# Peptides against a protein of PDB entry 1Y0J, part 62

Target 1, 39 residues: chain A of PDB entry 1Y0J
Amino acid sequence: EARECVNCGATATPLWRRDRTGHYLCNACGLYHKMNGQN

## One batch from the design tools (peptide; made by RFdiffusion4, then SolubleMPNN)

Design b2_p26_8_s1 (from b2_p26_8, 9 letters changed)
Fold by OpenDDE base, seed 1:
Structure b2_p26_8_s1 (fold): chain B 39 residues (1-39), chain A 26 residues (1-26)
Amino acid sequence: as target 1 above (39 residues)
Amino acid sequence: LRRLSPEEQEELQRELQELLERKALE
């Protein structure tokens, strides 16, 4: 079993992040959503 | 296949736009 980014499906990332609803995001997707007011 | 991250998609769009602009100059 491997964790996956709920946005892009990546299973590896320098840093796991989570959106406001608790879903796991890779570093890239997490930063993007945070900066653009998404998730 | 996996969905592209937002950043990956933006990068792809930028590259595509650049290619289209170059083609338009032909």
Scores: peptide ipSAE 0.038, ipTM 0.481, DockQ to the pose 0.100
Fold by OpenDDE base, seed 3:
Structure b2_p26_8_s1 (fold): chain B 39 residues (1-39), chain A 26 residues (1-26)
Amino acid sequence: as target 1 above (39 residues)
Amino acid sequence: LRRLSPEEQEELQRELQELLERKALE
């Protein structure tokens, strides 16, 4: 299937991010985790 | 299944807060 955020499942985002283990996160989830820790 | 997005978490927290406020006013 198409790329999706491992947290919320979004398939579209202005900027794809990746966590420390290489999993893809949408921009919103990536920033949220960075500021508030693991979710 | 999947974890809640930041937006979904905020919505749930707001709803919970509103319920608690209404309960406190009874």
Scores: peptide ipSAE 0.034, ipTM 0.468, DockQ to the pose 0.131
Fold by OpenDDE base, seed 2:
Structure b2_p26_8_s1 (fold): chain B 39 residues (1-39), chain A 26 residues (1-26)
Amino acid sequence: as target 1 above (39 residues)
Amino acid sequence: LRRLSPEEQEELQRELQELLERKALE
């Protein structure tokens, strides 16, 4: 029931982000996808 | 330590491979 990053599975992050479909991403994965045009 | 995403892991592996190839030429 704990929130987790849909990309890497992390359950803790200094900043939760979301992809264009609303799925939660940790800060690191969110930034990575953004920089690579994946999100 | 933070768990690396699949994308980060793949990128690091590629970079490592490139470094090893260059080092092998020395």
Scores: peptide ipSAE 0.036, ipTM 0.473, DockQ to the pose 0.074
Fold by OpenDDE base, seed 5:
Structure b2_p26_8_s1 (fold): chain B 39 residues (1-39), chain A 26 residues (1-26)
Amino acid sequence: as target 1 above (39 residues)
Amino acid sequence: LRRLSPEEQEELQRELQELLERKALE
């Protein structure tokens, strides 16, 4: 079972997050989006 | 090419800064 961050393509992360449309984001990208509302 | 994560961008910026600092010492 493989999963990828839709932002950076990472396949491993301490915590998987999801954007408003349900796409998966790695922890780093998820936090970035949450904090900046972009990228 | 995939987009860079925030962490990767920070890492590259750090690397760039280091190179520029070294260049400035020449």
Scores: peptide ipSAE 0.034, ipTM 0.471, DockQ to the pose 0.096

Design b2_p26_8_s2 (from b2_p26_8, 13 letters changed)
Fold by OpenDDE base, seed 4:
Structure b2_p26_8_s2 (fold): chain B 39 residues (1-39), chain A 26 residues (1-26)
Amino acid sequence: as target 1 above (39 residues)
Amino acid sequence: LRRLSEEEQERLRRELAELLAAAAAA
């Protein structure tokens, strides 16, 4: 029962983020999504 | 989406800080 990043599958991160529709992203993937607006 | 390295994360943090500083100065 571990949370995981919907993009890369990471289960641990310094900061959990979420996209516009509520999907969980690790810090790294969340930053990429925010800066580029694309997968 | 692409998985970012810690180096790329830090680069983006610096760029964000620069944008915020520019906005605050204007």
Scores: peptide ipSAE 0.036, ipTM 0.492, DockQ to the pose 0.137; fails the geometry check
Fold by OpenDDE base, seed 2:
Structure b2_p26_8_s2 (fold): chain B 39 residues (1-39), chain A 26 residues (1-26)
Amino acid sequence: as target 1 above (39 residues)
Amino acid sequence: LRRLSEEEQERLRRELAELLAAAAAA
């Protein structure tokens, strides 16, 4: 299988995260969204 | 707001540099 971050397109990350609607985010983008509370 | 990847950021930096160079040469 293959997975990519819906924000930056990265396909590798030390930890996959998900936003409030279930879309996959890499660790970096997940933290970015958490910190800013916006897309 | 969407966080840009390093590759996208570099692309935009190059495009901006080219626009600034063109403006300076005018």
Scores: peptide ipSAE 0.033, ipTM 0.462, DockQ to the pose 0.074; fails the geometry check
Fold by OpenDDE base, seed 5:
Structure b2_p26_8_s2 (fold): chain B 39 residues (1-39), chain A 26 residues (1-26)
Amino acid sequence: as target 1 above (39 residues)
Amino acid sequence: LRRLSEEEQERLRRELAELLAAAAAA
């Protein structure tokens, strides 16, 4: 039910982000992806 | 490398603890 980060599975985050395909990422994973371009 | 959630990190910490405990048994 709760939103889930497609990378790590976290269900809570200060800020939800999205990847290039529209899937949700927690803030940490979103920033990680932005910085590294991959999981 | 895929980032690990806090939950997964905790799971791994528990598994590590179990392995260390087993190793300490001798």
Scores: peptide ipSAE 0.036, ipTM 0.478, DockQ to the pose 0.071; fails the geometry check
Fold by OpenDDE base, seed 3:
Structure b2_p26_8_s2 (fold): chain B 39 residues (1-39), chain A 26 residues (1-26)
Amino acid sequence: as target 1 above (39 residues)
Amino acid sequence: LRRLSEEEQERLRRELAELLAAAAAA
């Protein structure tokens, strides 16, 4: 199975994160969302 | 502002891919 970041589509990351609804984000997008809130 | 749902984000990524493919073929 293939996993991808729901925000940017990246398939590789040093650390998979999740948003508040449980969807997978790459480390970069997860940190960005946490730092900047909703877009 | 409201964060885009995963479905909306996927739609936009697919639309971008289609536009890029069309541009590359021209």
Scores: peptide ipSAE 0.028, ipTM 0.493, DockQ to the pose 0.041

Design b2_p26_8_s3 (from b2_p26_8, 11 letters changed)
Fold by OpenDDE base, seed 3:
Structure b2_p26_8_s3 (fold): chain B 39 residues (1-39), chain A 26 residues (1-26)
Amino acid sequence: as target 1 above (39 residues)
Amino acid sequence: LRRLSPEEQAELRRRLAELLRRRAEE
């Protein structure tokens, strides 16, 4: 229903990010993926 | 596939540490 992080499923975050294909990530997962690469 | 979030990773590390401490106390 509500927007959720495609990686962890979180529905709340101080900052929504998006991956290179446009999928929404929470701030924590967005930073994690930037540092560790694609999943 | 889905990568563990920082929060999930931290929980696993905490749980492992707890089990190791209990084992060492025997």
Scores: peptide ipSAE 0.098, ipTM 0.586, DockQ to the pose 0.123
Fold by OpenDDE base, seed 5:
Order: structure tokens, then sequence, then C-alpha cells
Structure b2_p26_8_s3 (fold): chain B 39 residues (1-39), chain A 26 residues (1-26)
């Protein structure tokens, strides 16, 4: 099973991140949430 | 032309990914 970004559904990213609750986010979505103060 | 907000850009990425997954699933 391939990892998937919980925000956008991407399965490939230069860097996997995780939100405050432990869900996996692609690099872009992780940065987006960090910059916008969203989860 | 208007620059999309980060939220709008994220929504587009999510929607595109959804459509691509549906296509991949036949």
Amino acid sequence: as target 1 above (39 residues)
Amino acid sequence: LRRLSPEEQAELRRRLAELLRRRAEE
C-alpha cells in the first residue's frame, strides 16, 4: 500500500510531513497548513 | 487575472487528485 497525503491525495512528494494528529501530508500541503495555521 | 489563494490552490490540487484517482480506477 502506498502512502497518501490526507489533504490532496498525492502519493509522491519530495518530503513526507505529518500534521498535529499524525496524518501524513505531502511537502506542499504540510507547508500550506503550517503557513496558514490550519490542520 | 487574480492569483488564487493558498486555500483555493489546495482545493484545486485535491480535486485534481480525486479525478485522477477515479481515472486510474477505470
Scores: peptide ipSAE 0.116, ipTM 0.627, DockQ to the pose 0.043
Fold by OpenDDE base, seed 4:
Structure b2_p26_8_s3 (fold): chain B 39 residues (1-39), chain A 26 residues (1-26)
Amino acid sequence: as target 1 above (39 residues)
Amino acid sequence: LRRLSPEEQAELRRRLAELLRRRAEE
């Protein structure tokens, strides 16, 4: 049904992001990955 | 109480989401 963050399972976020492999991430997880390389 | 690491926080959120999805399927 609704889109989910592949990292935390969140279904709502201020901004959807995607990792280098194309998976959808919520804004928080996307920023975390960007800052640390990966979760 | 010890502050949870980002990894532990993510695991908690993933586990919660999993439980909620299973609950919704019942």
Scores: peptide ipSAE 0.114, ipTM 0.622, DockQ to the pose 0.039
Fold by OpenDDE base, seed 1:
Structure b2_p26_8_s3 (fold): chain B 39 residues (1-39), chain A 26 residues (1-26)
Amino acid sequence: as target 1 above (39 residues)
Amino acid sequence: LRRLSPEEQAELRRRLAELLRRRAEE
């Protein structure tokens, strides 16, 4: 059992984020999506 | 030059690892 970022597959991150539908994103991907408004 | 997204970076890392494994098996 290990959480994975739905975007890049990372299993470790300093902070887990979630998209609007509840999918888990690592901090990096979450911030990237936030900065670009999408993928 | 466009900054690679985390998704693209991950794909490149996976591809590189795959190629290195194949090379090591030669």
Scores: peptide ipSAE 0.113, ipTM 0.614, DockQ to the pose 0.038; fails the geometry check

Design b2_p26_8_s4 (from b2_p26_8, 10 letters changed)
Fold by OpenDDE base, seed 1:
Structure b2_p26_8_s4 (fold): chain B 39 residues (1-39), chain A 26 residues (1-26)
Amino acid sequence: as target 1 above (39 residues)
Amino acid sequence: LRKLSPEEQKKLREELAKLLAKKEAE
């Protein structure tokens, strides 16, 4: 039931982010993908 | 040391989990 990052599987994060298709990413993965032109 | 990316951290966690599973089976 708990939300999890589609990239790393983390279930806890300071801020949930979403990619262009609506998938949930933890803050770290969201920023990482943004920096590397992913999502 | 360079801070690991979320992807690298994921790989590390997965490998650690595999090692722990093997140890559990001993």
Scores: peptide ipSAE 0.094, ipTM 0.578, DockQ to the pose 0.035
Fold by OpenDDE base, seed 3:
Structure b2_p26_8_s4 (fold): chain B 39 residues (1-39), chain A 26 residues (1-26)
Amino acid sequence: as target 1 above (39 residues)
Amino acid sequence: LRKLSPEEQKKLREELAKLLAKKEAE
């Protein structure tokens, strides 16, 4: 089973990130969350 | 005017695809 971003469903990313609760996010969604504090 | 999140962009692409599919099926 391939890993996927819990926010956008992407399965490929230059860098996997994680939110405060440990969910995996692609680099783009992780940075978006960091900048805006929400989805 | 804020930049769309990757999640919002994905939802818009999926919505567009569904509308185009319905149009082609008619």
Scores: peptide ipSAE 0.096, ipTM 0.576, DockQ to the pose 0.038
Fold by OpenDDE base, seed 5:
Order: sequence, then C-alpha cells, then structure tokens
Structure b2_p26_8_s4 (fold): chain B 39 residues (1-39), chain A 26 residues (1-26)
Amino acid sequence: as target 1 above (39 residues)
Amino acid sequence: LRKLSPEEQKKLREELAKLLAKKEAE
C-alpha cells in the first residue's frame, strides 16, 4: 500500500509531514497550511 | 502567473480528470 497526502492525494514527496491529528501531508501541503495558518 | 496552491492544484487535477472521462464517454 502507498501512503498518500490527506489533503491533495499525492503519493510522492521529498518530505512527509503530519497534521495535528497525525495524518500525513506531503511537504507542499504541510508548508502551505503552516504558512497560512490552516489545519 | 502565481504558483498554484496545493488545494488549487487538486481542483485542477480533478477537473482535468472529469474532462478526460467525458471525452472517453463520447
């Protein structure tokens, strides 16, 4: 099974991040939300 | 043109998928 970003569905990323509930985010989504105060 | 956010990219991919599906259904 392949891991996927819970936000955009991406299955490949330079760095996996996690949201406050522990779900995986790709690097891009993780940074986007962190920079804009989302999630 | 500004770089699309991950959310906007997601919407674009979904829209593209729908268009391709319609094309295949013709």
Scores: peptide ipSAE 0.087, ipTM 0.571, DockQ to the pose 0.035
Fold by OpenDDE base, seed 2:
Structure b2_p26_8_s4 (fold): chain B 39 residues (1-39), chain A 26 residues (1-26)
Amino acid sequence: as target 1 above (39 residues)
Amino acid sequence: LRKLSPEEQKKLREELAKLLAKKEAE
């Protein structure tokens, strides 16, 4: 199976993160959301 | 210019997808 970022659709990332609901986010999106407090 | 945020990149991809779909529909 292939994992993808629920935000941008990326399938590869140096580090998979998750949002508060448990959805997978790529490192970039995860950090972006954390930094801006926006999903 | 600044690096696009992941969200902006997503919107750009969606816009492109819409354009391509429109083109294929013609």
Scores: peptide ipSAE 0.087, ipTM 0.573, DockQ to the pose 0.035

## One batch from the design tools (peptide; made by RFdiffusion4, then SolubleMPNN)

Design b2_p27_1_s1 (from b2_p27_1, 13 letters changed)
Fold by OpenDDE base, seed 5:
Structure b2_p27_1_s1 (fold): chain B 39 residues (1-39), chain A 27 residues (1-27)
Amino acid sequence: as target 1 above (39 residues)
Amino acid sequence: SERAELERLFELGKRNAETKSFPPELA
């Protein structure tokens, strides 16, 4: 399979993360969303 | 604090992302 970040399209990351809806994000994008996401 | 920890990890992630052909648009 080929996994990619739904935000930037990256296919490799030290840590795969997931947004609140379960979509995969690379570590960088996931952290951005966590820091700036709505509560 | 949790925020400080997240910011640290975020910065580390940004440096990693900068080595990609297409870095995060907003990160």
Scores: peptide ipSAE 0.090, ipTM 0.565, DockQ to the pose 0.158
Fold by OpenDDE base, seed 1:
Structure b2_p27_1_s1 (fold): chain B 39 residues (1-39), chain A 27 residues (1-27)
Amino acid sequence: as target 1 above (39 residues)
Amino acid sequence: SERAELERLFELGKRNAETKSFPPELA
């Protein structure tokens, strides 16, 4: 199936992540967002 | 917590990655 990171548009990553609302993020963007997010 | 959230995202991503084949870092 086709998948794309909602942040950078990447279509390939060693690990797909998903935010709390279900958006797909590549591994790098997922970690970046969490490191810079408010929790 | 931040750690708990990261673990959650990791697990969610892992389930999807298990059925896909992708190479190297950053994109």
Scores: peptide ipSAE 0.091, ipTM 0.583, DockQ to the pose 0.053
Fold by OpenDDE base, seed 2:
Structure b2_p27_1_s1 (fold): chain B 39 residues (1-39), chain A 27 residues (1-27)
Amino acid sequence: as target 1 above (39 residues)
Amino acid sequence: SERAELERLFELGKRNAETKSFPPELA
């Protein structure tokens, strides 16, 4: 199916990530959040 | 925690991506 990162709008990524509510994040945005995340 | 959520996101993403294409990207 077609997906789009809810953060950046990317439609292709090596690794789709998905939050608890089912929204998609591309790998880059997911990793960015991980790097800048808090406990 | 945000960390735990992001780890969950990653694990779910790996499974979700298995049937997708894998274009390279920075990250």
Scores: peptide ipSAE 0.107, ipTM 0.597, DockQ to the pose 0.051; fails the geometry check
Fold by OpenDDE base, seed 3:
Formats: sequence, structure tokens, C-alpha cells
Structure b2_p27_1_s1 (fold): chain B 39 residues (1-39), chain A 27 residues (1-27)
Amino acid sequence: as target 1 above (39 residues)
Amino acid sequence: SERAELERLFELGKRNAETKSFPPELA
């Protein structure tokens, strides 16, 4: 099994992040969500 | 500022994702 970003499907990232609901996001997607008030 | 730092990290992460062929999609 492999963890993947719920937004882009990436399976590798320098830093795994999670949204407020607990879904895993790669660093890039996590920061995007945070900047746009979606995290 | 915090926002400026987030923007920097976002861009770095975006470039990293692109080089690995999994760029983030608009959410």
C-alpha cells in the first residue's frame, strides 16, 4: 500500500500534510489549501 | 509575514511536484 495526496495523487513529498478533516495532502497541495482557506 | 512564507513554500512544493510528474490540481 502507498499513501497518496487526495488532491493530486502524489505518492511522495518532502512533507506530508493533512487538511482539517485528516485527509493526506502533499506539501504543495496542503499549502494551496491553507492559503485559500480550505485547510 | 506568514503569508509570504506560505507562498514561498507553496512554490517550492509546486516545483517539486512538477519535477516528480504529479503537480497539484486546482482545488
Scores: peptide ipSAE 0.092, ipTM 0.576, DockQ to the pose 0.164

Design b2_p27_1_s2 (from b2_p27_1, 13 letters changed)
Fold by OpenDDE base, seed 4:
Structure b2_p27_1_s2 (fold): chain B 39 residues (1-39), chain A 27 residues (1-27)
Amino acid sequence: as target 1 above (39 residues)
Amino acid sequence: EEEKRQQELFELGKRNAETRSFPPQLA
């Protein structure tokens, strides 16, 4: 089955991350969220 | 509905995240 980043919709990433609310993000979006405090 | 979709993606994400361990990097 397929997973997707809740922010950009990507289905592939070298590392899946999660925001503080539990939503899954690709590595890039996860880092962006961490840097800016929001996704 | 969207809530169910998100829950499914969440669970799927957990499984996938556990099998992936590449270092963080910006796109």
Scores: peptide ipSAE 0.092, ipTM 0.565, DockQ to the pose 0.039; fails the geometry check
Fold by OpenDDE base, seed 1:
Order: structure tokens, then sequence, then C-alpha cells
Structure b2_p27_1_s2 (fold): chain B 39 residues (1-39), chain A 27 residues (1-27)
């Protein structure tokens, strides 16, 4: 029932992000994906 | 297949978002 980052599985983050295809990512993984185009 | 995995992750993320509210926090 808890939200999880689809990349790392984290359940807590200061900011939830979404990639260009709508996947939910923690702040760190979202930034990584945005910067590198993949995760 | 990676595309299949990505779709599964997408659906998982949607379900998680539907069931949990987690507002942004001050860092």
Amino acid sequence: as target 1 above (39 residues)
Amino acid sequence: EEEKRQQELFELGKRNAETRSFPPQLA
C-alpha cells in the first residue's frame, strides 16, 4: 500500500517525480533518469 | 523482456500512487 520508486524501491523521498513515460521515481532516481535518459 | 518489465513497473507505480499519499517534504 506504500508508494515505491520503480527504480530503487524506496518508499520515502523529499519529492516524488515521474519520468516521461509516467513511472514514479524518488527524487534521486528521478534526477538520475532525467539526466541520463535511463534507470 | 525489458518493455514488459517497464510496463509492469508502470502499473505498480500507478497502484502505489492510488493507495498512498506522500506529499513533498522540505529537504
Scores: peptide ipSAE 0.077, ipTM 0.566, DockQ to the pose 0.044
Fold by OpenDDE base, seed 3:
Structure b2_p27_1_s2 (fold): chain B 39 residues (1-39), chain A 27 residues (1-27)
Amino acid sequence: as target 1 above (39 residues)
Amino acid sequence: EEEKRQQELFELGKRNAETRSFPPQLA
């Protein structure tokens, strides 16, 4: 049961982020999602 | 089952997100 970023599929990141609906994103993708409103 | 797995991952993720303290990183 490896967690993975819903955007890029990465299974490791210094900081896991969550979007408004609870999806997990790696740090980089989380910031991208925040800035652009979507993955 | 998948539902249980997802719940476990969700809980793990919450803990990870709340306890880890790394600065934002631009891709």
Scores: peptide ipSAE 0.083, ipTM 0.544, DockQ to the pose 0.036
Fold by OpenDDE base, seed 5:
Structure b2_p27_1_s2 (fold): chain B 39 residues (1-39), chain A 27 residues (1-27)
Amino acid sequence: as target 1 above (39 residues)
Amino acid sequence: EEEKRQQELFELGKRNAETRSFPPQLA
């Protein structure tokens, strides 16, 4: 089973994060959302 | 289906998040 970021679809990341809806994000997308509030 | 896929990814992500701890970085 392949993991993937619900935002960008990336399957590899140094750190998996979780957004406000409980879905998993790659590290980059998680930080992006945190910095901008929205994608 | 999509909901089932999302749940599987959620659980897979949980397991991975528990083991992966490299520093945050911007893309």
Scores: peptide ipSAE 0.088, ipTM 0.566, DockQ to the pose 0.038; fails the geometry check

Design b2_p27_1_s3 (from b2_p27_1, 13 letters changed)
Fold by OpenDDE base, seed 1:
Order: sequence, then structure tokens, then C-alpha cells
Structure b2_p27_1_s3 (fold): chain B 39 residues (1-39), chain A 27 residues (1-27)
Amino acid sequence: as target 1 above (39 residues)
Amino acid sequence: SEEEEKLALYEKGKENAETKSFPPQLA
């Protein structure tokens, strides 16, 4: 049942993040999404 | 190192994000 990043598939991360629609992202991918997200 | 792993995941994420069906979002 392990959580995984919907972007890269990682199952371990220093910090789980979540996008505006609730997808789980690892810290690295979450930061990428934050940097490239639309307003 | 942990820093290298973080950067590797970031780059992997960037590559994968280009082919995802949903757009980048704030997280």
C-alpha cells in the first residue's frame, strides 16, 4: 500500500507534498511542480 | 549522497512530468 510519487514513482522522500488536486509527490517533484505550476 | 539523490529525483521528475497527463501544480 506504500505511497508513491505520482510523478517519479519514488516511495521514499524526506517530505511528502501534495498538488492542488490531491496527488502525492515526493519533495523533489513537489518543488518542481511548485516552480512550474500555473497561477 | 542525499543531496545527489535529491537532485537525481528532481531531474527524473522533470523528465517524467513532460509526459504526464496532468499539468504541473503547486505542491
Scores: peptide ipSAE 0.092, ipTM 0.602, DockQ to the pose 0.253
Fold by OpenDDE base, seed 4:
Structure b2_p27_1_s3 (fold): chain B 39 residues (1-39), chain A 27 residues (1-27)
Amino acid sequence: as target 1 above (39 residues)
Amino acid sequence: SEEEEKLALYEKGKENAETKSFPPQLA
C-alpha cells in the first residue's frame, strides 16, 4: 500500500509532489520535472 | 551529508527520467 514515485520508484521523500496528470513524484524528481518542464 | 544524499537522489531521478515515456512537466 506504499506510495511510490512514478519516476524513480522511491517510497520515501521529505515532500511528495504531484504532476499535472496526478502522478506522485518524490521531491527530487518533482523538482527535476519542474526544471525541464514547459509552460 | 544530507545535502549530498539529496543531490544524489536528484541526479538519480534525472537519469531515470531520461528513459521514461512521459515528458517532464511541472509538479
Scores: peptide ipSAE 0.089, ipTM 0.585, DockQ to the pose 0.265
Fold by OpenDDE base, seed 2:
Structure b2_p27_1_s3 (fold): chain B 39 residues (1-39), chain A 27 residues (1-27)
Amino acid sequence: as target 1 above (39 residues)
Amino acid sequence: SEEEEKLALYEKGKENAETKSFPPQLA
């Protein structure tokens, strides 16, 4: 199955990231949330 | 550089969250 970023819906990314609860994020959204202290 | 690329991707994600018609999701 196709993986999707739970934040932006992206289906492709140079690096799949994951939040503390295990949800998948694209690299961009993962970095954004990390910078804002959400992850 | 790799650091520059990382920051560019961060900015892209930031723009997506702030400018697109969908609200940022909890992550």
Scores: peptide ipSAE 0.088, ipTM 0.579, DockQ to the pose 0.355
Fold by OpenDDE base, seed 5:
Structure b2_p27_1_s3 (fold): chain B 39 residues (1-39), chain A 27 residues (1-27)
Amino acid sequence: as target 1 above (39 residues)
Amino acid sequence: SEEEEKLALYEKGKENAETKSFPPQLA
């Protein structure tokens, strides 16, 4: 089973990221979350 | 290009925003 970005469903990315709750995000979605998320 | 790939992923994220249980970000 392939890992999936919880935001966009991508299964391939240059860099897997993880949000504060531990969910996997592709690089692009992870960067978006980091830049636009509220603390 | 890297920018094109990034934009494609952001757009895909927007499409999934209404169906995902995990709070997605509209990019």
Scores: peptide ipSAE 0.089, ipTM 0.610, DockQ to the pose 0.165

Design b2_p27_1_s4 (from b2_p27_1, 15 letters changed)
Fold by OpenDDE base, seed 1:
Structure b2_p27_1_s4 (fold): chain B 39 residues (1-39), chain A 27 residues (1-27)
Amino acid sequence: as target 1 above (39 residues)
Amino acid sequence: EREKRLQELYEKGEEAARTKSFPPELA
């Protein structure tokens, strides 16, 4: 299946994450959002 | 449950990483 990070467009990551509104993020972008609250 | 959901997402990510482009190290 195809999935893309809504922040950077990456299609692969060791761990898919999801923000509080349900958007898919790669691990890196998800961690950034988690730590900073926004990107 | 939560751990099951996270495991599924991890496996999807690992599968994609084996065949597709990698994400950046930093956001």
Scores: peptide ipSAE 0.086, ipTM 0.554, DockQ to the pose 0.056
Fold by OpenDDE base, seed 2:
Structure b2_p27_1_s4 (fold): chain B 39 residues (1-39), chain A 27 residues (1-27)
Amino acid sequence: as target 1 above (39 residues)
Amino acid sequence: EREKRLQELYEKGEEAARTKSFPPELA
């Protein structure tokens, strides 16, 4: 089992990010969440 | 401003994702 983005399910990304609660997000989803004020 | 900077970063992130095997799904 590999790490996956909790938003899109991606298992690979140029840069792993984390939301405010510590969940892993791919780079793109992490930026999206930040822009929209989500986790 | 901040929103513009975030939009640019998001687009850069999406481009990076598109060039890889796993493109993002918007929340």
Scores: peptide ipSAE 0.086, ipTM 0.596, DockQ to the pose 0.137
Fold by OpenDDE base, seed 5:
Structure b2_p27_1_s4 (fold): chain B 39 residues (1-39), chain A 27 residues (1-27)
Amino acid sequence: as target 1 above (39 residues)
Amino acid sequence: EREKRLQELYEKGEEAARTKSFPPELA
């Protein structure tokens, strides 16, 4: 029952983010995705 | 399969989201 970032596989992050399709990303990958529009 | 993996991660995420987030640190 542990979450992991769909981009980097991280299982811990200060804030879980979601991409445009609802997939979970760690804070770092989520910020990158938001700025670049893809992940 | 990627789609199945993503679905599994989504489900795990929904479960974990209730307790695993706090103020974000910038990467």
Scores: peptide ipSAE 0.085, ipTM 0.548, DockQ to the pose 0.040; fails the geometry check
Fold by OpenDDE base, seed 4:
Structure b2_p27_1_s4 (fold): chain B 39 residues (1-39), chain A 27 residues (1-27)
Amino acid sequence: as target 1 above (39 residues)
Amino acid sequence: EREKRLQELYEKGEEAARTKSFPPELA
């Protein structure tokens, strides 16, 4: 229930994503991370 | 024990994230 994006701290997002090590990211940060390979 | 509690929390979190998600927006 209480989840936060490890990159920006957002607590709500249309889609929760996860990085390669399992950390939760909001949709925006997850897409950014995937495209650039880093936060 | 602790391990079981953590596993339950993990599963609850995964379900919540999945059920509350909708089509992704652009970054």
Scores: peptide ipSAE 0.084, ipTM 0.491, DockQ to the pose 0.032; fails the geometry check

Design b2_p27_2_s1 (from b2_p27_2, 8 letters changed)
Fold by OpenDDE base, seed 1:
Structure b2_p27_2_s1 (fold): chain B 39 residues (1-39), chain A 27 residues (1-27)
Amino acid sequence: as target 1 above (39 residues)
Amino acid sequence: PEPPPLPPLSPEELAEAREWLARLRAE
């Protein structure tokens, strides 16, 4: 099985991230949420 | 806050992640 980004569904990323509630984000989505003040 | 980087997940952590995804899809 493979993990998925909860935001975009991607299964591969250079760096996995985790938000404050434990959801897993790909690097791109993690940075996107940071830019939008959501992380 | 900026989400912290994570190392690869253990099988247990992956199972927890899958549960979160399942909860989200059930909403």
Scores: peptide ipSAE 0.086, ipTM 0.529, DockQ to the pose 0.038; fails the geometry check
Fold by OpenDDE base, seed 4:
Structure b2_p27_2_s1 (fold): chain B 39 residues (1-39), chain A 27 residues (1-27)
Amino acid sequence: as target 1 above (39 residues)
Amino acid sequence: PEPPPLPPLSPEELAEAREWLARLRAE
């Protein structure tokens, strides 16, 4: 299997997250969205 | 809202995450 962050394309992360529509986000991008109020 | 974490990582995902962290700490 191969998973990629929909925001940055990373294939590895210490913590996989998922947005409201079910798309995969790496930990960094998930936190980025949170910091910018896109939660 | 904050993106929720996915279910616990599989052994393969844990190995990949460990490798990722190792690269980050080497910077």
Scores: peptide ipSAE 0.071, ipTM 0.492, DockQ to the pose 0.054; fails the geometry check
Fold by OpenDDE base, seed 5:
Structure b2_p27_2_s1 (fold): chain B 39 residues (1-39), chain A 27 residues (1-27)
Amino acid sequence: as target 1 above (39 residues)
Amino acid sequence: PEPPPLPPLSPEELAEAREWLARLRAE
């Protein structure tokens, strides 16, 4: 299994998150999207 | 309209998250 953050391209993170359509986000990008109403 | 909720994380994904937490705690 090799996943990648669809926002920044990171391949490792302490916590994988997913957006509303199921794409994977690293923890940092997931939180950023959530804060900006994009998740 | 908001899409239906995504499927829950698989046991494998939960295990990976747990392992990351363990590594962070060991610091």
Scores: peptide ipSAE 0.039, ipTM 0.422, DockQ to the pose 0.049
Fold by OpenDDE base, seed 2:
Structure b2_p27_2_s1 (fold): chain B 39 residues (1-39), chain A 27 residues (1-27)
Amino acid sequence: as target 1 above (39 residues)
Amino acid sequence: PEPPPLPPLSPEELAEAREWLARLRAE
C-alpha cells in the first residue's frame, strides 16, 4: 500500500506512474518529466 | 521517456483514483 512519488513526495494521485528505473511517480510529476524530456 | 502508468489498479486504488478525478472536476 505505502507508496509515494519519488519526486514530490505525494502519497496519493489519480494515476501512479513508474519511471524507467522503477521508481513511483505521481501522475503530475510523470507528465512533467515527459514534458521536459527527463524520462 | 514518458513514464508508463502502473498495471491495472486494484478495486481500492481505482476507487481512490475516481475520487481524485471527481474532486478535480468539482473544484
Scores: peptide ipSAE 0.075, ipTM 0.497, DockQ to the pose 0.053; fails the geometry check

